# Peptides against a protein of PDB entry 8OXM, part 275

Target 1, 371 residues: chain A of PDB entry 8OXM
Amino acid sequence: FKAEFRLAGGVNLPKIIDCVGSDGKERRQLVKGRDDLRQDAVMQQVFQMCNTLLQRNTETRKRKLTICTYKVVPLSQRSGVLEWCTGTVPIGEFLVNNEDGAHKRYRPNDFSAFQCQKKMMEVQKKSFEEKYEVFMDVCQNFQPVFRYFCMEKFLDPAIWFEKRLAYTRSVATSSIVGYILGLGDRHVQNILINEQSAELVHIDLGVAFEQGKILPTPETVPFRLTRDIVDGMGITGVEGVFRRCCEKTMEVMRNSQETLLTIVEVLLYDPLFDWTMNPLKALYLQQRPEDETELHPTLNADDQECKRNLSDIDQSFNKVAERVLMRLQEKLKGVEEGTVLSVGGQVNLLIQQAIDPKNLSRLFPGWKAWV

## One batch from the design tools (peptide; made by RFdiffusion4, then SolubleMPNN)

Design b2_p25_5_s1 (from b2_p25_5, 15 letters changed)
Fold by OpenDDE base, seed 4:
Structure b2_p25_5_s1 (fold): chain B 371 residues (1-371), chain A 25 residues (1-25)
Amino acid sequence: as target 1 above (371 residues)
Amino acid sequence: SALKELAERLFEGMLKKFEEAEKKS
């Protein structure tokens, strides 16, 4: 281990530690000190299973559709070592870093990331109409710049084109797999981009199985498809490659219904896999910067007294698990809002929901839906 | 965990069924 560490940012201040392996190779490791890495580890296994399904299908294999995975070594319920994806950067760091972020570099006359956040936080408790109006003003004065990631990293035009396609395929695969697994919207710091492959790596998988819909500010999008995410695809945006890759991914997921249901059922009933949303987790995920001062980690171990009737908890858990499985079965049948859709119809609905500024304006401002 | 190993075995079993189905098509 090197004596030097970097902070990756965020509330838990995860430490990036450079480790020299017994093979003499340097590996970056993210040490999370307070996050339940078990959920991440389980979701990485589900992603590996999805990748195996995608590699078996000729259409998805030819398109190289994969969700990027990372190794998670849970050390305890609250600590673990992530094999940090060497050569990745959070998209939020690239886009909205305070000093040298791409928005500030390419759009110096736009609102600052702080001004955008402030404006959206001021309307957080307001009507949906007021949120929408302020979100549209923010979006007009904070134009997307993520196209410049591939342009900065890949100077050769042929390489640039291939990497932009790799990015677009990665967004498509992760969006559809993420929708099926109910990952919802993803904070910009929890999406990494590989600086060599242009593929996305999703980290911090603490919201799954649509548990984002039961947050104090519920999720309103099926996956993150914000303006910067779309801008990285180039001039065609969500049309062409992205849409076709979503459709082919969804086709594999729907054709693998029995497999996916069985896998998710086993996971939902695993007593070691806490996927349920709790009030403390909800507060943590939607914490305000102003509230950072009062959350002393007096999670003293002595609240053993929530011996709430084990029977009522178990019945409530089983009903939530059944509802998750039913909703997963609906998704895999193409049932949206009580209507059976084709793969193309379902993918179209999901894309429209994900890019709708009315849906984006209603998201928690801390997740920066304008980025 | 035993559940992870069960999920892996179930997955491997389903994977074999998929390979057998692809060989029949």
Scores: peptide ipSAE 0.019, ipTM 0.492, DockQ to the pose 0.015
Fold by OpenDDE base, seed 5:
Structure b2_p25_5_s1 (fold): chain B 371 residues (1-371), chain A 25 residues (1-25)
Amino acid sequence: as target 1 above (371 residues)
Amino acid sequence: SALKELAERLFEGMLKKFEEAEKKS
């Protein structure tokens, strides 16, 4: 282990440690707390199963539809190491780095990332109408630049085109599987991009099964499909390759309903898999950057023996687990807002919900919906 | 279905490997 560590951006401040293996190879390792590692490990296993389903289907295999996975290794009862994907960068670091982010380089006359965040924080407690107006002003003065990622990394036009397709397929696959699993907290530091493959790596999988909807500021989008995410797809945006890859992924998920329900049922009733949103976790995920300095309470698991009668906790837990399973079954049947949709209809609704400026304007400012 | 049983077996096998990794650490 090198004595130097970097903080990865994000709420949990995971430590990036450079390790020299016994083979003499340097490997970056991400060190997280126990509970975060367990949630990430379980969700990586679910992604591996989804990848197995996608590889068995001819149409998804032909399109190379996969979710990028990483290895989780527990080190102790309180710590573990994620095998960090070498050659990945957070999309937020590329786009909105304070020193030399792509928005500052390519759009120097636009609002700074800090100005955008400040404007949205000022309206955080205001009406939905006022949030929408300020969000539209921010969007007008902060134009997307994520197309330049592939242009900077892939100078050959044929390679550039292939990598843009790989990116678009990765966004589609992770968006649909993420929606089925109810993944939340998809802010720009929780999504990495591989600098060689142009595929996305989703990290920090602690908000699952639609628990993002019960945050103090509820999540209003099914997945991240913001203007920069769309800009990386090129001139067709969400049409053509992205839509078709979403439809083919959704078709495999719906045709695998029985398998996915059984898997999620086993997970929801695993007493060691804490997927439920608690008030402290909710406060932590939606902390203001200004408040980050004081709230270093070590989430010592010890103090929240709130002696609620064990019976009332178990009954409340079972009701939440049943609701999650029912909602998963609805998604896998194509039931949206009480209506049964075709695969194309369901994918279309999800795309419209994800790109709607009214939904995006209602998100927590830390999610950076304008990026 | 054979696909369900395979997914259950794969999942149980992965959970067991995870628990065995936690116990060895």
Scores: peptide ipSAE 0.014, ipTM 0.451, DockQ to the pose 0.021
Fold by OpenDDE base, seed 2:
Structure b2_p25_5_s1 (fold): chain B 371 residues (1-371), chain A 25 residues (1-25)
Amino acid sequence: as target 1 above (371 residues)
Amino acid sequence: SALKELAERLFEGMLKKFEEAEKKS
């Protein structure tokens, strides 16, 4: 380890340390000190399996449909080394978190990211109608700018077009794979973009198997397909390349039903893979920035008492696991809301759900659905 | 070490089940 460290952007201020590998190569490592990197490690293996499925199919292989993976080495229950995705930036850092964020640079007369967040926080406990009205006002005064990412990074028009295509394919693959696995907490800090490939890297994979739906503010979208995410695809938006890549990914997932069910079954019953949502995790994920300061000290002590009676936990756990498997089987059959859909019908429904401003307005303000 | 070895075993077990499922299709 080098004695120098850098802070990465983001809420947890993870330490970037340079490590010399046994191969003599310097690798940047992200040291997360509080996140259970075991969940990330397991989900990376599932993504590798999904990538294997996608590489075996001729149509998805020709399209280079892959979900980007990173190496996770869990060191303990509370510490792990993430292989830092060198040359990646959080989409939120590029868009809104820097003083020179793309929204401020390209839309200086729009609402600030802070004003948008404040407006949505003020209505957080209000009706769905009031949330929708304020969300629409925010969206009107906060126009998407993510198209400029590829324009800033790729000056050659042919390279720019290829990178925009790679981005669109990456969004499509990660959206469908993420939906099948029930991946939640897709806020703008948990999605990195590779500055060289324009591919997305999903991090912090702790909300899986639709456990985002049991949060105090339930997740209402199948994946992140917000206005900036769509703007990065260019003029065609969700039509053409994105839709076709979603359909081809979904086709491979549905045709791999038995395999995916077997994989998820093994994971759900793995006693070392804590995929269940707990109240402390739910509180942490949906805390107000103001409340983050106080809860830091007490998380060290009470590892002992939450061993509630093993028997009642086991029956409740098994029922949740069974429900997750049933819902996964439905998704892989194309069953949505009790109706069997074609691949195109299912993908269309998911796209409509993900872009619906009514669904987006209901999300937790920290998810930043207007970005 | 133990978690990495378990993750590797789980992954190898999953790959093996996958290869067995593909041989049946």
Scores: peptide ipSAE 0.008, ipTM 0.439, DockQ to the pose 0.017
Fold by OpenDDE base, seed 3:
Formats: C-alpha cells, sequence, structure tokens
Structure b2_p25_5_s1 (fold): chain B 371 residues (1-371), chain A 25 residues (1-25)
C-alpha cells in the first residue's frame, strides 16, 4: 500500500488508495468507509446474472448489451475495498467540477453549477409548482454539454460514432436493469464513465428495490435520463438506438421473470443483505446543511425501546419483502399503474417518466436533476 | 475470514439454485 491516498468525489468521500499487487502492478482501490459494501457486492452479482441473461439472448448479445461490473471485496459491514475502475471518471466530475467542468468550458455564460444548486435548494420546501418553475428557469440557463465527452476523447469520426453507440447501449441496459431492481440514488457522482469504452459504471448500489421512494424527498424517476445523459447519445436522443436497446433489455428481463424473482427472493430474505431504508441512511442521503448541527450522535438513545418484539419486526420485514417481490413481478409482467403494457409501451412510459420535468423538479436537489 | 466464507457459501447457494432453476426451464 502506498501511504498516499486521493479523495474521490461524492458524499462519502471514498478514498482512492494505490496498492502494489504481489505481481508488482499498481492497482487503484476505492475504500468506502461508511457504506455497506455488501450491498454493492450483492448487486454486482445480480448485474452479472443479468449480463448472463443478456449474453444468452441473440438480440441483446448482437447489440453487446451489458452492465459494467466491478470487483467488491467487503472487509466489514461498514468498510471494504472496491476495485477502482481505472480510466473512469464520475459524470459529475466531467460535467460540473467547479471551473474546469464541461458546462463552464462550453457554456461560460450559463448559470454555474453552484447557482443551479442554490436556486433549487431555495425552493426545496416550496410547492411543486414553484419547484417546477425554478427548475425550468435553471434548465433554460444551464444547457446540456455531455456530447463533448465523446468529441474530446475520440477524435476519429468512426471511433467517435462507435463509442457514442457504446455509451447509448450502456445507458439503455443500466436504465432498464436498474428500473427492474428498483435502483435509486443515481446522482452524477454515483455514475462513472469509462474514458476508453464510453460505458457507464454504476456505483453505490445501497438504494435498491424502490427504497428511494420512501426517502423524505421521494424519487420520482425510474432511472437517470437527464438532459446531459440524453445529450451524450447525440442528435437522436432517446429515439432509435436507446429506445431499441431498452426494449430488447426489457424483453430479456420479462422473459427471465422466474429466474429474476428467485434471485431477488433469496436476497430479500438474506439477513446479511440490509436493503431496507432506515432513518439514519435516509438522513445521510438527503442531508440538509441545517441538519449537520443536530447530528451529534447521542449514542445514548436507549436501545431499549427499539426492542419491539422480534416477532413484530420479523412480520413487518416479511410484509415489506413480499411487497417488493409483488412489485418486481408486476414490472416483469409489464404491469404499470394496474395496466398490462407491451414491452414497447412499458419502455415508452418509463422514458416519459424519466424525462418529465415535473418528475425531475421534485427530486432532492443533491440529485442534480438539471444536469 | 468467516464473512468471506459466508459470502462465498451464500453465492454458491445462489448459483446452485440458479443452475437448478435453469435445468427446470
Amino acid sequence: as target 1 above (371 residues)
Amino acid sequence: SALKELAERLFEGMLKKFEEAEKKS
């Protein structure tokens, strides 16, 4: 281990540690200090299973539809070593890293990322109408620039086109699989992009099974399909390649219903896989600057009253697990709002929900829905 | 470590159930 560490971006400030392997190769390791890396490890296995299903299907295999996975070595309930994906950058670092971000470089007269954040924080406690109006003002004065990622990295036009397709396929695959698994907290620091492949790497997989909907500010979108995410696809946006890749991914997921339900059932009842949202985790994910003062851990809150009878906790947990399984079964049947949809109808509904500025304006400001 | 061995057993158990489900389909 080198004595030097770098901070990666994000709320958890994961430490990048350079490790020299026994083979003499330097490997970057991401050390998360507070997250349950078992959740990431479990979700990486679910992604590997989804990738196996996608590789077995001829149409998804021909399209090279895959979710990028990384190695997770859990060291404890609260610490572990992630294999840092060498040559990846958080999309937030590329887009909105202070004065060096692509928004500042390509749109110097637009609102700063800080101004956008401030405007959305000022209306956080306001009506949905006021949030929508301010979100539209922010969006008008903060135009997408993520098209420039592939243009900067891939100067050859044929390579550029191939990498833009790889990006679009990666967004489609991860969006649909993420929706099926109910993956939340898809902020711009939890999505990395590979600088060589243009594929996305999703990190911080602790908000799963739609637990983002029970946050104090509930998640209102099925996946991240914000204006910059769409801009990276080029002039066709969500139409053509993205839509077709979503449909083909959804078709494989729906045709694999029994397999996916069996996997998720085993995970939901695993006592080591704490997928449930707790108040401390909710507070951590949606911290307000005002709330930092009261997070003195009064470790002295009597552990006595949380001894609700083990039987009542188990019954409440089982009911939540059953509800998650039922909702997963509905998604895999194409049941949305009590209506059975075709694959194309379901994918269309999800795209419309994800790009709706009314849904985006209701998200927690830390999610940065304008990016 | 006991946690690694437990994770490996959980994973082997899931893989085995998955292989059994694939043999039934």
Scores: peptide ipSAE 0.006, ipTM 0.388, DockQ to the pose 0.017; fails the geometry check

Design b2_p25_5_s2 (from b2_p25_5, 17 letters changed)
Fold by OpenDDE base, seed 3:
Structure b2_p25_5_s2 (fold): chain B 371 residues (1-371), chain A 25 residues (1-25)
Amino acid sequence: as target 1 above (371 residues)
Amino acid sequence: DHLKELAERIYKGLLKLFEEAEKKS
């Protein structure tokens, strides 16, 4: 280990450490404290299995449809080591960094990222109608700029075109697989972009199996397909390459139903895999910056071990696991809102749900649905 | 250890499902 560490940004202040391997190679590692990396490790294994399914299918293999994965080594229930995704940047850092963010550089007369956040925080407890009106005002005065990522990084036009296609394929693959697995908490700091490949790396996989729908502010979109995400695809947006890659990914997932159900069943009943949303995790994910001052852990919350009888806990857990499996089976059959859809119909519904400003305006302001 | 055994069981189960699918194709 080198004696120096860097802080990665974010609420948990993870430590970046440089390690020299026995092979003499330097490896950068992210040490997360106070976070259960077992969920990240399990979801990375599920992504590797999805990648195996995508590589077996000729149409998805030809399109190079893959989810970017990283190495996770859980050390305890509250600590572990992540492979640092070298040559990646959070999309939020590129877009909305206060000093040099792309919105400030390319749209200096638009609202600042802080003004947008403030406006949406002011209406957080208001009606859906008031949230929608303020969200539309924010969107009008905060125009997308993510097209400039590929333009800044790739000066050769042929390379630029190929990298924009790689980005679009990565968004499509991760969106559909993320939807099937019910992956939530897709805020702009949990999505990294590789500066060399233009592919996305999804991190912090702690909200899965649609557990984002039971948050105090429920998640209302199947995946992140916000205006900047779409702007990075270029002039075709969600049409053409993106839609076709979503359809081909969904086709492979639906054709792999038995395999995916068997895998998820084993994971849901693993007593070491805590996928359930707990009240403390829900509060942490949707905590207001203003409420950080009062959550001194008064260690004196009595361990009222609500010894719910072990039998009642087990029966309640089994019923939640069964509901997750049933909903996964519905998705893999194309059952949406009680209707059986074709692959194209299901993908179209998911795209429309993800881009609907009414759904986006209802999200927790920390998700930054205007970015 | 347990996550490695789980990964190995999942991997062996997947290998078996794939060998059975390759025998049917």
Scores: peptide ipSAE 0.007, ipTM 0.396, DockQ to the pose 0.015
Fold by OpenDDE base, seed 5:
Structure b2_p25_5_s2 (fold): chain B 371 residues (1-371), chain A 25 residues (1-25)
Amino acid sequence: as target 1 above (371 residues)
Amino acid sequence: DHLKELAERIYKGLLKLFEEAEKKS
């Protein structure tokens, strides 16, 4: 290990450490403290399995459909080492960085990211109608710019077109796999983009199995398909390549239902895998200061051993695990709102739900649904 | 069969990761 470290930005101030392997290669590693990386490690293994399923199918293999993965080595319940995603940037840093974000550079007369956030925070406790009206005003005065990512990074037109297709395929694959696994907390800092491949890397996988729906402000979208995410696909938006890649991914997932159910069942009943949303975690996720201002909540998590009777915990846990498995089985059968849908019908419903401004306006402001 | 074996390998890999994490805590 080198003696020097760099701080990565964000609330947990993770340390970037350079190490030399036994092969003489330099590798960057991210050391996280205070986070349980076990859930990330589990979800990365599930993603590797999904990639194996996608590589076996001829239609998904020809389209190079894959979810990007990284190595996670948990060191303790509150620390671990991540493979640093070298050559990636958070989509939030590119889009809405306060100093040189793409929105400020390309749309200097639009609302600032701070003005948008402030307007949505002011209506956070208001009616859904008031939230919708303010969200529409924000969207009108904050136009998407994510198309410029590929234009800045890929100057050759043929390379630019190939990378825009790689991006669109990555969004489609991660959206459908993420929906099947019930992945939440998909804010703009939890999604990285690779500057060389234009593929997305999803990080911080601590909200899974639809546990985002039991947050104080429930998640109302199946995945992130916001205006900037769509703008990165180019003029076709969600039509053509994106839709077809979603359908082909969903087809592979539905045809692999028995395998997916068996794995998720084993994970849900593993006592070492804490996937359940607890009240403290729920508060932490939705108290994140949207501003980079270091309000360290000194949450002294005094381990108040709430001596909940072990018997009542086990019965409540089993009932939640059963409901998660039932909902996963429904998704893999194409059961939505009590109706069996075709792959095309199910994918269409999910796209409509994800782009609906009424659903987007109801999200927690820190999710930045206008980006 | 081969997908169930892959599932079991993933599960055993995860169990081992968790057991190694608990031994280091």
Scores: peptide ipSAE 0.007, ipTM 0.414, DockQ to the pose 0.023
Fold by OpenDDE base, seed 2:
Structure b2_p25_5_s2 (fold): chain B 371 residues (1-371), chain A 25 residues (1-25)
Amino acid sequence: as target 1 above (371 residues)
Amino acid sequence: DHLKELAERIYKGLLKLFEEAEKKS
């Protein structure tokens, strides 16, 4: 390890350390000192298995449909080393950085990211109608700019086209795989974009198996398909390549039902994999940016042995695990809202749910659904 | 202004390439 460290941006200020491997190669590592990296490690293994399924199918292999993965080495319950995703940037840093964000650069007369967040925070405790009206006002005065990412990075038209296609395929694959696994907390800091490949890297995988739906402000979208995410695809938006890649990914997932159920069953009953939402985690994920200054809960994992009777915990856990498996089986059968859908019908419903401004307006303001 | 107009021209030119390639893929 080099003696020097850099701080990565974001709330947890993870330490970037340069490590010299036994092979003499320098590798940048991200040291997270407070996050349970076991969830990330497990979800990366699931993503690798999904990638194996996608590589076995000729159509998904030809399209290079993959979810980007990174290496996670958990060192303890609270510490681990992630492979630093060199050449990636959080989409939120590119889009809504206060100094030089793409929205400020390309749309200087629109609302600031701060103004948008403030407006949505003011209505957070209001009715769904009031949230929707303010969300529509915010969206009207905060127009998407993510198209400029590929335009800034890729000056050659042929390269630009290839990278926009890679981006669209990456969004499609990660959206469908993420939906099947019930991946939540897809805010703009938890999605990185590779500056060379234009592929997305999903980080902070601690909200899985639809546990985002049991947050104090429940998640109302199957995946992030916000206006900037769509703008990065270009004029076709959610039509054409994105839709076709979603359908082909969903087809492979549905045809792999037994494999996916068996994998998820093993993971749900793994005593080392705490996928359940706890109240402290829920509070942390939906804290106000103003409240982040005071409550560093030293989550001393030692003190909150809430001695719930072991029997009541186990029965409640098993019922939640069974419900998760049942819902996963429904998704893999194309059962949505009690109706069996075709792959195209299911993908269409998920796209409509993800882009619905009524669903987006109900999300926690920290998720930044207007971005 | 000029960067936005250039971006829009590049964008419109690239849109045609995208539509043509989507018909082939």
Scores: peptide ipSAE 0.000, ipTM 0.235, DockQ to the pose 0.014
Fold by OpenDDE base, seed 1:
Structure b2_p25_5_s2 (fold): chain B 371 residues (1-371), chain A 25 residues (1-25)
Amino acid sequence: as target 1 above (371 residues)
Amino acid sequence: DHLKELAERIYKGLLKLFEEAEKKS
């Protein structure tokens, strides 16, 4: 290991370290502290399984439908080493960096990312109607720019077109698999884009199995399909390549129902895999920037001696696990709101839900649904 | 069969990662 480290930013201040391998190659690593990398490790393995299913199907294999995965090495229950996704950038960093973000560069007369966030935070406790009106005003004055990612990185028109297709396929695959696994909306800092492949890498998988629906501000979208995410697909948006890749991914997932249920069942009942949303994690995920001051880390390790009867915890856990499995089974059957849908009908419903400004306006403002 | 075996390998791989994490803690 080199003696120097960099901070990656974010609340947990993960350390980027450079390591010389036994092969003499330098490798960048991310060291996270106070974060349960077991959930990330589990979800990466589930993604590898989904990739195996996608590679076995001729139609998804021909389309190169994959979820990008990274190596996770847990070091303890609260620490580990991530293989740093070298040659990736958070989409949020590219889009809304305060100094040189694409919105500021291409749309200098639009609202700043800060102005958008402020406007949406002001209406956070207001009606859905007021949230929708302010969200529409924000969206009108904050126009998408993510098309410029591929234009900046890929100057050759043929390469540009190929990379835009790779991006669109990556969004489709990750959106559908993310929906099946209940990852919900993904914060813009937790979606990396590879600067060479234009493929997405999803990191920080701390919300799974629709646990985003039990947050203080419930999730209202099946996956992140915001205006910038769509703009990166180019002029066709969600139509054509994206829709077809979603349908083919969903077809493989639905046809793999028994396998996916068996995998998720094993994971949900693994005593080492804490996927449940606790109140502190829920508060942390939806913390206001203003509330950063008062959460003194007076979580003394000792107050986990709430000896709640092991029996009541176990029964409550089992009932949540059963509900998650039932909902997963419904998704894999195409059951939405009590109705059985075709693959095309289900994918269409999910796309419409994900792009609906009414659903987007109801999301937690910290997740920046206008980006 | 082969997918169930793959699930079991992944589960065993996870268990091993967790056991290795617990031994390092």
Scores: peptide ipSAE 0.007, ipTM 0.406, DockQ to the pose 0.023

